Peptides against a protein of PDB entry 6MBK. Designs and how they scored, part 3

Target 1, 240 residues: chain A of PDB entry 6MBK
Amino acid sequence: GFEMVNFKEEGFGLRATRDIKAEELFLWVPRKLLMTVESAKNSVLGPLYSQDRILQAMGNIALAFHLLCERASPNSFWQPYIQTLPSEYDTPLYFEEDEVRYLQSTQAIHDVFSQYKNTARQYAYFYKVIQTHPHANKLPLKDSFTYEDYRWAVSSVMTRQNQIPTEDGSRVTLALIPLWDMCNHTNGLITTGYNLEDDRCECVALQDFRAGEQIYIFYGTRSNAEFVIHSGFFFDNNSH

## One batch from the design tools (peptide; made by RFdiffusion4, then SolubleMPNN)

Design b2_p21_6_s2
Fold by OpenDDE base, seed 4:
Structure b2_p21_6_s2 (fold): chain B 240 residues (1-240), chain A 21 residues (1-21)
Amino acid sequence: as target 1 above (240 residues)
Amino acid sequence: EEEEEEEEEEEEEEEEEEKEE
């Protein structure tokens, strides 16, 4: 077992409550606990999602709006998870003018400006949608949708999204994985996957951990999304 | 509408590429 602990320098992380062996399945998160595009469709956002092409095309934006709707919902199942999310991020959307000026000499400046422009455009679009669309009237963010809200949600998804299989395993979809985001990362072997038979995200211990030690997991160098893809999240239970 | 969807797909790809660097 593990427990959530706030480590002074590393923020929230997992601590072993017992000895955990290398290659032991110690953490799993069932699909029903994930914030997914499917859970967005099944939420208060679902009616708007069904009529907005951008929300349908862009799973990350659908997750961002799902996150905002659930954050604004005091009885949301995901409130405990949402409260663990940072209030600000080290993403280009949060760069100060001096940081952007420093980047002007780099190739990254184009991407920073693109992301900023795109996010601002998306915000302007969705501000209008939220104000005018009939299905937006029931959204808990109807009267409070700021650029700061949108920037936060987009950055939350950008830094935390994972690609997981659909329930039938036929496609990939995006998910935020509660408890998963709270594991501090180390370099090593990818030991994360999705078990389709049990319909859950699974994390296998990279090494032996003793009771009281911090559990580190390896998410790769890629985005959490890509890491999920490349880690062979399809545990083909081809044990036949 | 199609141009907005293409710009949005490009934005998702750019956001994914920015996470790989």
Scores: peptide ipSAE 0.007, ipTM 0.486, DockQ to the pose 0.000
Fold by OpenDDE base, seed 2:
Structure b2_p21_6_s2 (fold): chain B 240 residues (1-240), chain A 21 residues (1-21)
Amino acid sequence: as target 1 above (240 residues)
Amino acid sequence: EEEEEEEEEEEEEEEEEEKEE
């Protein structure tokens, strides 16, 4: 019912190939196509994951390393998806000095500094782990792990991660959903969910779309900026 | 859970920083 199209102003998006009705299930993505913490465990990263507590605790970091390992793997199944990812992001980790100075007058400055600090610490830790840990020897990133690579992977995950149920439905886990990233987003009602019975992400149409129209979806209540701040690698300790 | 995971990460990062001193 849809095709991928590069729209001039909005980048990659989905175009309807037929008329789609409001509330129609038009798009689904099986778990097997997702980049998940489980797929990370089952990848070349799996042996290191099984021995590193931070990778085990921080599912978002596990996804960041999974993304880096797959990016460095020419035969990765996810290469077509990874090639659609931005090279840079509008995230605090990419803010210029003038943007940071502007933010000094805002409450967001503390979150920005936390992001810089924690990302730098994580990079330093994992640089050492990748250089010294026996299970890191087979990682394709071993000889090329830079802060820029880590910043990119972290920012990719922060801006694109989704909560999905585990395979048994007992918990939530994190996933990158290729077809979600290939669709432009609108504000409104959430039209996305997970069907555990069919083990797939599902998207229903927000409205009627005609054949040839761009399809917009909505999968989160937060703006990309709010999502980056609140769903980032930094949990707001502002659980008041 | 998420706050506990951040605290565990910060503790492990601090333990690694202390080993490099």
Scores: peptide ipSAE 0.007, ipTM 0.470, DockQ to the pose 0.000
Fold by OpenDDE base, seed 1:
Structure b2_p21_6_s2 (fold): chain B 240 residues (1-240), chain A 21 residues (1-21)
Amino acid sequence: as target 1 above (240 residues)
Amino acid sequence: EEEEEEEEEEEEEEEEEEKEE
């Protein structure tokens, strides 16, 4: 009941192709279409994942590497999704010198510097892993892994990761949800969830939409500041 | 649901922090 449209001011979004009623299930994304930690394990990254403690511990980093591997793969199933992702983000990792100078007068400067430090540390670690680890030799990014690539992947995951149940429903895991990211956001009630019986993400309409109207969804629009706090990439070194 | 998704994200972040220590 929807189509992808490039809206001039808002970028890619969904347009209703028919009338949609409030509380109507209009969008669902089966697990098999998601970029998950499980799909990362089952990809070309899987052999490296099985031997790297950081990839195993940090699901968000596993997703970032999965995203980079798939971006570097011309025949990836996720190419249509990856092509909709921004080239740059309004995250602290992209702040210009003037923005950082402005933040020096605020409490947020500590968090910004923590992010830069942690991301740089992670990049240096994984650059070495990619260059030296036997299981990295088959990765499509082997000869093309820059800090800019890593910054982009981290920022993509930080701004777009979702929690979903594992296949058995025993725990949560992280996912990037194609089509979901193509909806423009409004403030409202979350009308999204995971249907374990059908093994899919589900979104119900916040309101009535007419045919030809843009569909807006709300799945927890975090402020850029909240994305900073809740990204999981940046362990607060609470040096007690 | 919002609070549960936020709590689940905080729990995953805390579990990741506990694994790096």
Scores: peptide ipSAE 0.006, ipTM 0.449, DockQ to the pose 0.000
Fold by OpenDDE base, seed 5:
Structure b2_p21_6_s2 (fold): chain B 240 residues (1-240), chain A 21 residues (1-21)
Amino acid sequence: as target 1 above (240 residues)
Amino acid sequence: EEEEEEEEEEEEEEEEEEKEE
C-alpha cells in the first residue's frame, strides 16, 4: 500500500499507493528484516561478539559494529537500508568547533565532551580489538576501521535504534528497523508497536491518507529509539 | 530524554571501564 519516494526537502519517505484509513495496519516489518543484536550475533561479528565483553554488554555498540560490517559487505541483505542512512548526523559527535564554542556557555557542553570522550575511548578500544583479536581477522573492518566509521555507526544507532521484545518476549533488545527510518515524522499519536504473535513491528496509520499522499509516522520527541521505547510499543492486546 | 540514553550509555561505559581496570 506504499512506495518509497525521495521527497526533495524531506529526503526519503513513504507515499501511499492506495487510500489508507486511520488506524489501518499499513506497514509491518518482520523481525527477520531488522538489524538486531541477535542478527549481529548471527553475523560475521558473532565470533568476536561471543568473546568481547563490551559488545556483549552494550547492545548499541554491537549494533554499530553490525552496521559497519554490513555496510562493508556488498552482498549484505541490509545494503538497501544502509544506503538510505545519512552520511552525517546532527549529533554532538559531528558538532563543529563553532557549535562546540557556542555550547561552552551552556550546561550541554559537559555532555558533549562526555560523548566525545566516551566515543574516542570506545574507538581506541575497538581499534585495538580489531587489530589483535583472532576473530576480528574475518571482519571486513580489519583493514580499515576509522574514527569516522565508528562515529558514523554510533550516531546511526543512537538516532535510529529501537527497543523491541526478544523472540520469547522475556526481555527487550535493540533493533534498527528498515522502512521505519525512511518514514518522515509528524507530531501526533504513537501508532507503532510490536506484534509478538506475528513477530513483527507494526505501524498503523495516524490518519487517512489518499493514494499519492506522503505517509507520516509519529516517532515522538526522542530518538527513534526512545520513541519506540516510550511509545508503549507493547500494545497490551487487551485494548481491542 | 536523549540525555537519559546518553547517561545510560555513559554509565554502561563507566561500568565497563571499571571492569577492564
Scores: peptide ipSAE 0.007, ipTM 0.491, DockQ to the pose 0.000

Design b2_p21_6_s3
Fold by OpenDDE base, seed 3:
Structure b2_p21_6_s3 (fold): chain B 240 residues (1-240), chain A 21 residues (1-21)
Amino acid sequence: as target 1 above (240 residues)
Amino acid sequence: EEEEEEEEEEERREEEEEEEE
């Protein structure tokens, strides 16, 4: 009931190909299509993951490395998804000196400096791991791991990660959701969730859409400040 | 070990921020 369209002002989005009713399930993504911490463990990254405590502790970093390994793999199943990701983000990791100076007047400056410091430290650690660890020799990124690569992967995960249940439903884990990123955001009720019985992400329509209208979805309520810090998004009419 | 603890705290903070949203 939808098609991918490049909207002139908003970039890639979904357009209804038929009338869609409010609360209608119109989009779903099975677990097998997701980039998850489990798919990272089952990839070329798996041997390194099994021996690195930080990769084991931090699901977001595991996803960032999974994303980098798959990007560097021409035959990756996720190549079509990865090619839709921005090359740069409006996250604090990409802020110029003037943007940082503007934020010095806000409470956000502490978080900006924290993110920058932490990301730089993580990069330095993993650069050494990739250079020295025996299991890193099989990674497609072995000879091409720059700060820009890491910054991009971290920012991709930071802006795109979603909480989903584990396969057994016992825990929460992180996932990147192909096609989900193709929906533009709006304020409203949460219209996204996970169906554990069918093992899929589900999106229901926020409102009635006519054939030819752009489809918008809502994941959760962030303040405009939090959206800028974490996602690079800004909503003029955000209620927070 | 200190790097691992600081990073686990960062992940928990990011997860908590996502749950508050």
Scores: peptide ipSAE 0.007, ipTM 0.495, DockQ to the pose 0.000; fails the geometry check
Fold by OpenDDE base, seed 4:
Structure b2_p21_6_s3 (fold): chain B 240 residues (1-240), chain A 21 residues (1-21)
Amino acid sequence: as target 1 above (240 residues)
Amino acid sequence: EEEEEEEEEEERREEEEEEEE
């Protein structure tokens, strides 16, 4: 067992409430608790999603809007999770002028400017959609959709999205994993995966933890969305 | 690659929408 604790330096994390052994399945998150593209489709966003090509193409943007809609919904199931999210991120979208100036000497500056431009363009597009589209009328964010809201949601998804299988296991989809985000990270072997039979994310302990110790997990580097994506939550049990 | 393809597809759609206005 574990409990959520606010560690002074590391922020929110998990503390063992009992001894946990290495290779023990200590944490699992059923699909029904995840924020997914499917849960977005099944939410108040669903009607708009069904008619907006960008939301349909870009699962990350669909998650960003899902996150914004749920944040704006006082009775959202995910309110406890959303309240644990940072208010700001160390993503390029939050870089100050001095940070951008420092990066001007690097190749990364082009990516930063691209991301900023794209995000600004996306915001402008979706601002218009939210104002004009009939299915946007029921969105709780309709009268409160700022660039800061969008930047926050995109950055939240960018730093926290995970690839998981679809329910049928035929494809991959994107998900935010509430309890996973509450774990602090260590370097090591990825001990996280998706159990299709039980339809849940699973985390296996990297090492022995004693009662009262902080639990660290490794499921990839948060900063590289690519690495979380590529760090194959597919335990290909297809040893054929 | 998927994010880059998604961004390119979004750029193309935004360009198509700007051309339709």
Scores: peptide ipSAE 0.008, ipTM 0.504, DockQ to the pose 0.000; fails the geometry check
Fold by OpenDDE base, seed 2:
Structure b2_p21_6_s3 (fold): chain B 240 residues (1-240), chain A 21 residues (1-21)
Amino acid sequence: as target 1 above (240 residues)
Amino acid sequence: EEEEEEEEEEERREEEEEEEE
């Protein structure tokens, strides 16, 4: 029903190959295609994950390391997805001095400084872990773990992470959804969900699309900028 | 709550490791 296309102004997106009706299930992504905390545990990272408290605690960091391990693996199943990721992000971790100075007049400055501090600390911790921990010796990161790599992985996860149910549906976990990231997004009604019976992410069409039109999806309640600020490695405990 | 407590526990552990060096 769709094809991937590089749109000149908007980058990679989906184009309808046929007419799609509003509310039609046109896109689904099985769990097996997702980068998840579970796929991280089942990867080369699994032995380290099982012994590191922070990786166990922070599913977003586990995804960041999973992303880095898979990026460093030429034969990774996710290479086609990883190659579509930006090299840099409009996240606080990439802000220049002038942008930070501008933010000093805003309420966001505390969050920006906290992101810088936490990311730097996490990098220092994991640098030591990768150098010293026996299970880290098998990671493709041992000789190629820079702050720039970590910042990129963290920012990739921060901007692209999705909450999905666990396989048993008992709790939520984090996932990167390759086909989701390859869609351009619009504001509107959330047309995305998870089907537990079929164990897949599902997207229904927001509107009628004609053959040859670009398909836009909506999967978040926040703007990308607000999502970046609030879906940062700051879990807002706003379980409101 | 669990993730904030774990970030705070990480920060405390890092501060303790920095004080031991």
Scores: peptide ipSAE 0.006, ipTM 0.465, DockQ to the pose 0.000
Fold by OpenDDE base, seed 1:
Structure b2_p21_6_s3 (fold): chain B 240 residues (1-240), chain A 21 residues (1-21)
Amino acid sequence: as target 1 above (240 residues)
Amino acid sequence: EEEEEEEEEEERREEEEEEEE
C-alpha cells in the first residue's frame, strides 16, 4: 500500500506503507475515478459540449472546462483531487515580465507568445459562449469566469493530461488521473499502462521500495514541451 | 464565422503538434 504525504521540497507524493517489489502492480485507478472527456460530456458541461465545435474538437479544452466546473462545485467527487493541484504553474502562461524578457534572447520566445496568444483567444471565445449560450446558464462558473481561471485550468491540463483508450478501446482520449499526479516522477522505463479488461490505469513499481520510502513513477517520455514545462524552460543546455 | 473556424482549426493543429512533441 501507499499513503499520500506532503514532502517539504517536492510537494505531494506517495510513500510506501509496506515493502513493494519491482514490477509489482501497486497503483491502479479505475476509469470511473478519472476526469475524462467522457466524464465532461456526462457532466453539467454536456449540453454545451454537444453544441460547441471547439469543445468537441479539443479534448484538452473540454477537460479544462470540466476541471473548472468541478472546482466550482462544492459537492464534486473530484474536490479532493482538485485541492491537490497547484494554484500556479511554471508554464509560459505564468511567466512574469522579467522571465519573458530573458526568453526574448532564446528560440523559446515564439512558443511563449504562441501560448499567450492562443490562450487569450480561447478565453475571449469561451467568455462570449458562457455569456450568450443557453446551455451555459447551468454552469457553476457562469457568473465567475476569469482569464486567471482559464489559464489555471489550461495549465493544469497541459501539465497533467494523459492519453488513455476510450471505453471501447477504438480510440485514444484524454484524462486527468487522480493519485497519479500525486506521484513524484523519475526518469526511467515507462511502468504505466491501461488495462482494458479491468478498465483501469495501472502502475507497476519501477524498483523495490521499502516501507517509508517515497514512490517515484515514470508514465511517459515527457513531451519536450512537458519536459520543458516540468523542468522549467531554463535548462541551461544552451551550451551550444 | 469562417475566419473564426480557420483560427480554431489552426489552434487545434498547434495544440495537437504540442501534444505530439
Scores: peptide ipSAE 0.007, ipTM 0.482, DockQ to the pose 0.000

## One batch from the design tools (peptide; made by RFdiffusion4, then SolubleMPNN)

Design b2_p22_3_s1
Fold by OpenDDE base, seed 5:
Structure b2_p22_3_s1 (fold): chain B 240 residues (1-240), chain A 22 residues (1-22)
Amino acid sequence: as target 1 above (240 residues)
Amino acid sequence: SKRLEELFQKRKWVPVRHAITR
C-alpha cells in the first residue's frame, strides 16, 4: 500500500501505491519490530543498563545507546531501519555558528544552550563509563565512541522517540517506530495508536491519499521552538 | 475530533505521541 521514496525537500517519506481512504488502517508495526527501552534491556546493553542509574532513569539515553550498539552490529535486526536514518540532523546540536547566532534573538537560545551542555555532560559521563565499567567491555562501541556518535544517536532519538505502552499496558515507555516514522509530518490530529490486544502500533490515514501521493501524519502538537529544538525545523502550518 | 475519539475507543488504542526530551 505504500513505498519509501526520497522526496526532494522532505527527504525520505512514504508514498501511497494505492488509494488509501481516510481512517483506513494502512500501517501497523508489531512491538517486536520496535526499538524500545525494553529491547535495549534485552540487548548487549542490558548488563550495563542494569548497573547504570542514568540509563535506567533516562529512557531516551537508553535508546540512544541501544541505537549506537545496534548500528555497530552488522547483523543487527534493525540495520535496515538504521540505514534509513539521516547521517546528520538539522537539530541545534548540529547548528553552525551563524545559526546559533540567529537563535540568540529567539526564545530558543536558552534551551539550545541547555541541550548543548546536557549532551556534552552526558557524553563525558558515558565515555568514562564505557572505558571503565566491566559490563561495557563487550559493547560494540567500546573502542569507538565519539561525541559525533553520541550526538547522532541523541538527535536520532530526539527526533523520533515516541511514547507507547509497555507490553502489559501498565506504564508508558519510549520507542522508535520503524517504517511509521518515515512518514513526514503535517498538521492534523493524532491518528496513531497502540493496540494492546494485537501488541502493535497502528496508524490510520489522516485523509484520503491517492496512489502516488505522499502520506503525511501528525506526530503531535509542538511549538515552532520545539520543532527547532527537537526536529530542527519550523513548521509553517503549525497550529500551535 | 469526535470521530477520531470514537475510532480510538473502537480500536482500544493508547495514543502514540512523539515524546519530547526535557
Scores: peptide ipSAE 0.428, ipTM 0.879, DockQ to the pose 0.889
Fold by OpenDDE base, seed 1:
Structure b2_p22_3_s1 (fold): chain B 240 residues (1-240), chain A 22 residues (1-22)
Amino acid sequence: as target 1 above (240 residues)
Amino acid sequence: SKRLEELFQKRKWVPVRHAITR
């Protein structure tokens, strides 16, 4: 019912291949296809995860390393997904000096600086961990772990991570949702939920979409500043 | 919204939202 398309202004998005009615379940992604903290724990990263307090405490970092490990693995199940991800982002971690200077007059500058220094500190920490920790020996990134790699992974996760329930529904965890996260954002209501009975993410149409139209979803209420900081874009029709 | 609540109840959903790391 949909296909990936490179739109002129928005970049990659999803386009309806048939008429989709409002509230129609048009997209679902089973848990087994998601990149989650749990899948990270079950990957080559698992042994290190079990021994590193930061990976355990910060699911977003676990996902970042999960992405890096899978990207470095030619046979990774998620290669098709990873290849759809941007090679760089318009997030603060990629800001040029002029862009930072422009933001100095705004409240966003504090968040930009914080994000940058935190990311740099994290990289320094994990660089040492990867070089010295016994359980890092089997990581495919051991001999090639640059700040640029980490910046990319962190930015990928920052822009695409979602909260979903654990399989038993007792806790929340973080997940990247392939294909679904290719939908571009619009104002509206949350139309994505996790169905624990079927163990899948489900997305229903926000509105009617005709064949050939781009499918938009609402990722949540955010200010333009928050979109820039966490998603790397401004939304012109944002009421906040 | 009422509509959203109804939808979530019908499908027994846990809401999925973009997560912001602060």
Scores: peptide ipSAE 0.444, ipTM 0.884, DockQ to the pose 0.837
Fold by OpenDDE base, seed 4:
Structure b2_p22_3_s1 (fold): chain B 240 residues (1-240), chain A 22 residues (1-22)
Amino acid sequence: as target 1 above (240 residues)
Amino acid sequence: SKRLEELFQKRKWVPVRHAITR
């Protein structure tokens, strides 16, 4: 009922191939297709994960490394998904000097600089870990781990990570949701949830979409500042 | 919203939310 399309102004998005009615379940993604903290634990990253407190404590970083490991793995199941991800982002980690200066007049500047510092520190830490830790020896990124790699991964996760329930529903975990996260944003109501019975992420249409129309979803209410800091765009622009 | 709640109940959903890491 939909196809991935590179839209002129918005980049990649989903376009309806048929008429879709409001509240129609048009998109679902089974857990096995998600990139999650659990899939990271079950990957080549698993041994290192089990030994590194930061990876264990910070699921977003675990996802970032999971993403990097899979990107560096030619046979990765997620290669098709990873190839759809932007090569760079509009997040603060990619801001030019003028953009940063513009934010100096806002309260967001503190968060921006904090993000810079944290990301740099994390990179330095994990660079050493990857070079020295025994369980890092088999990581596909061992000989190719640059700040640019880490910046990209962190930004990818920052812009796309979602909270979903664990398989048993007892806790929440973090996940990247392939295909679903290709939908661009519009204002409205959240129409995405996790169906534990079928163990899949489900999305219903926010409104009627005609064949040929781009399908938009609503990720949730956030301030523009939060979007800039964590997503690299302003909500009012409906851009991603 | 009420509509959202109804949707979640109908679909037996657990919330999926974009996670902000600060």
Scores: peptide ipSAE 0.431, ipTM 0.875, DockQ to the pose 0.784
Fold by OpenDDE base, seed 2:
Structure b2_p22_3_s1 (fold): chain B 240 residues (1-240), chain A 22 residues (1-22)
Amino acid sequence: as target 1 above (240 residues)
Amino acid sequence: SKRLEELFQKRKWVPVRHAITR
């Protein structure tokens, strides 16, 4: 009922191939297709994950390294998904000096500086880890780990990570949701949920979509400042 | 909305939301 399309202004998105009614279940993604902290632990990153406290404590960083490892793996299952990701982002980590100066007049500036400092510190730390830790020798990024790589991965995760339940539903974990995250954002209500019985992410239509229309979803209520920090865009009609 | 809440209950959903890194 939908197809991937490269839209002129929004980039990649999903377009309806038939009429979709509001609240119709039109999209679902099984857990096995998700990039999660668990899949990171079960990948080539697993041994290092088990030995590094920061990877264990920060699921977003684990996902970032998982993304980098899979990107560096030609035969990765997620290559088709990774190839759809932007090469660069409009997030603060990619801001030029003039853009940072603009943010100085906003409440977001403190968070932007914090993000810069934290990302730089994390890179420096993991550069050393990758160079010295025995379990890092198996990583495909062993000989190629630049700040640009890390910035990209962190930004990819920052803009696309979602909270989903663990398989048993006892806890929450972080996940990238292929295909689903191709939908561009609009204001509205949460229409995505995780079905534990079928172990899949399910999305129902926010509104009626006619054949040929772009399908939008609502990622969650955030202020414009939060959108800039975490998604790199503004909404004029945002509730915050 | 009430209707969405009913849908969530019927499908036994755990809401999926974008996660903000702190």
Scores: peptide ipSAE 0.432, ipTM 0.878, DockQ to the pose 0.903

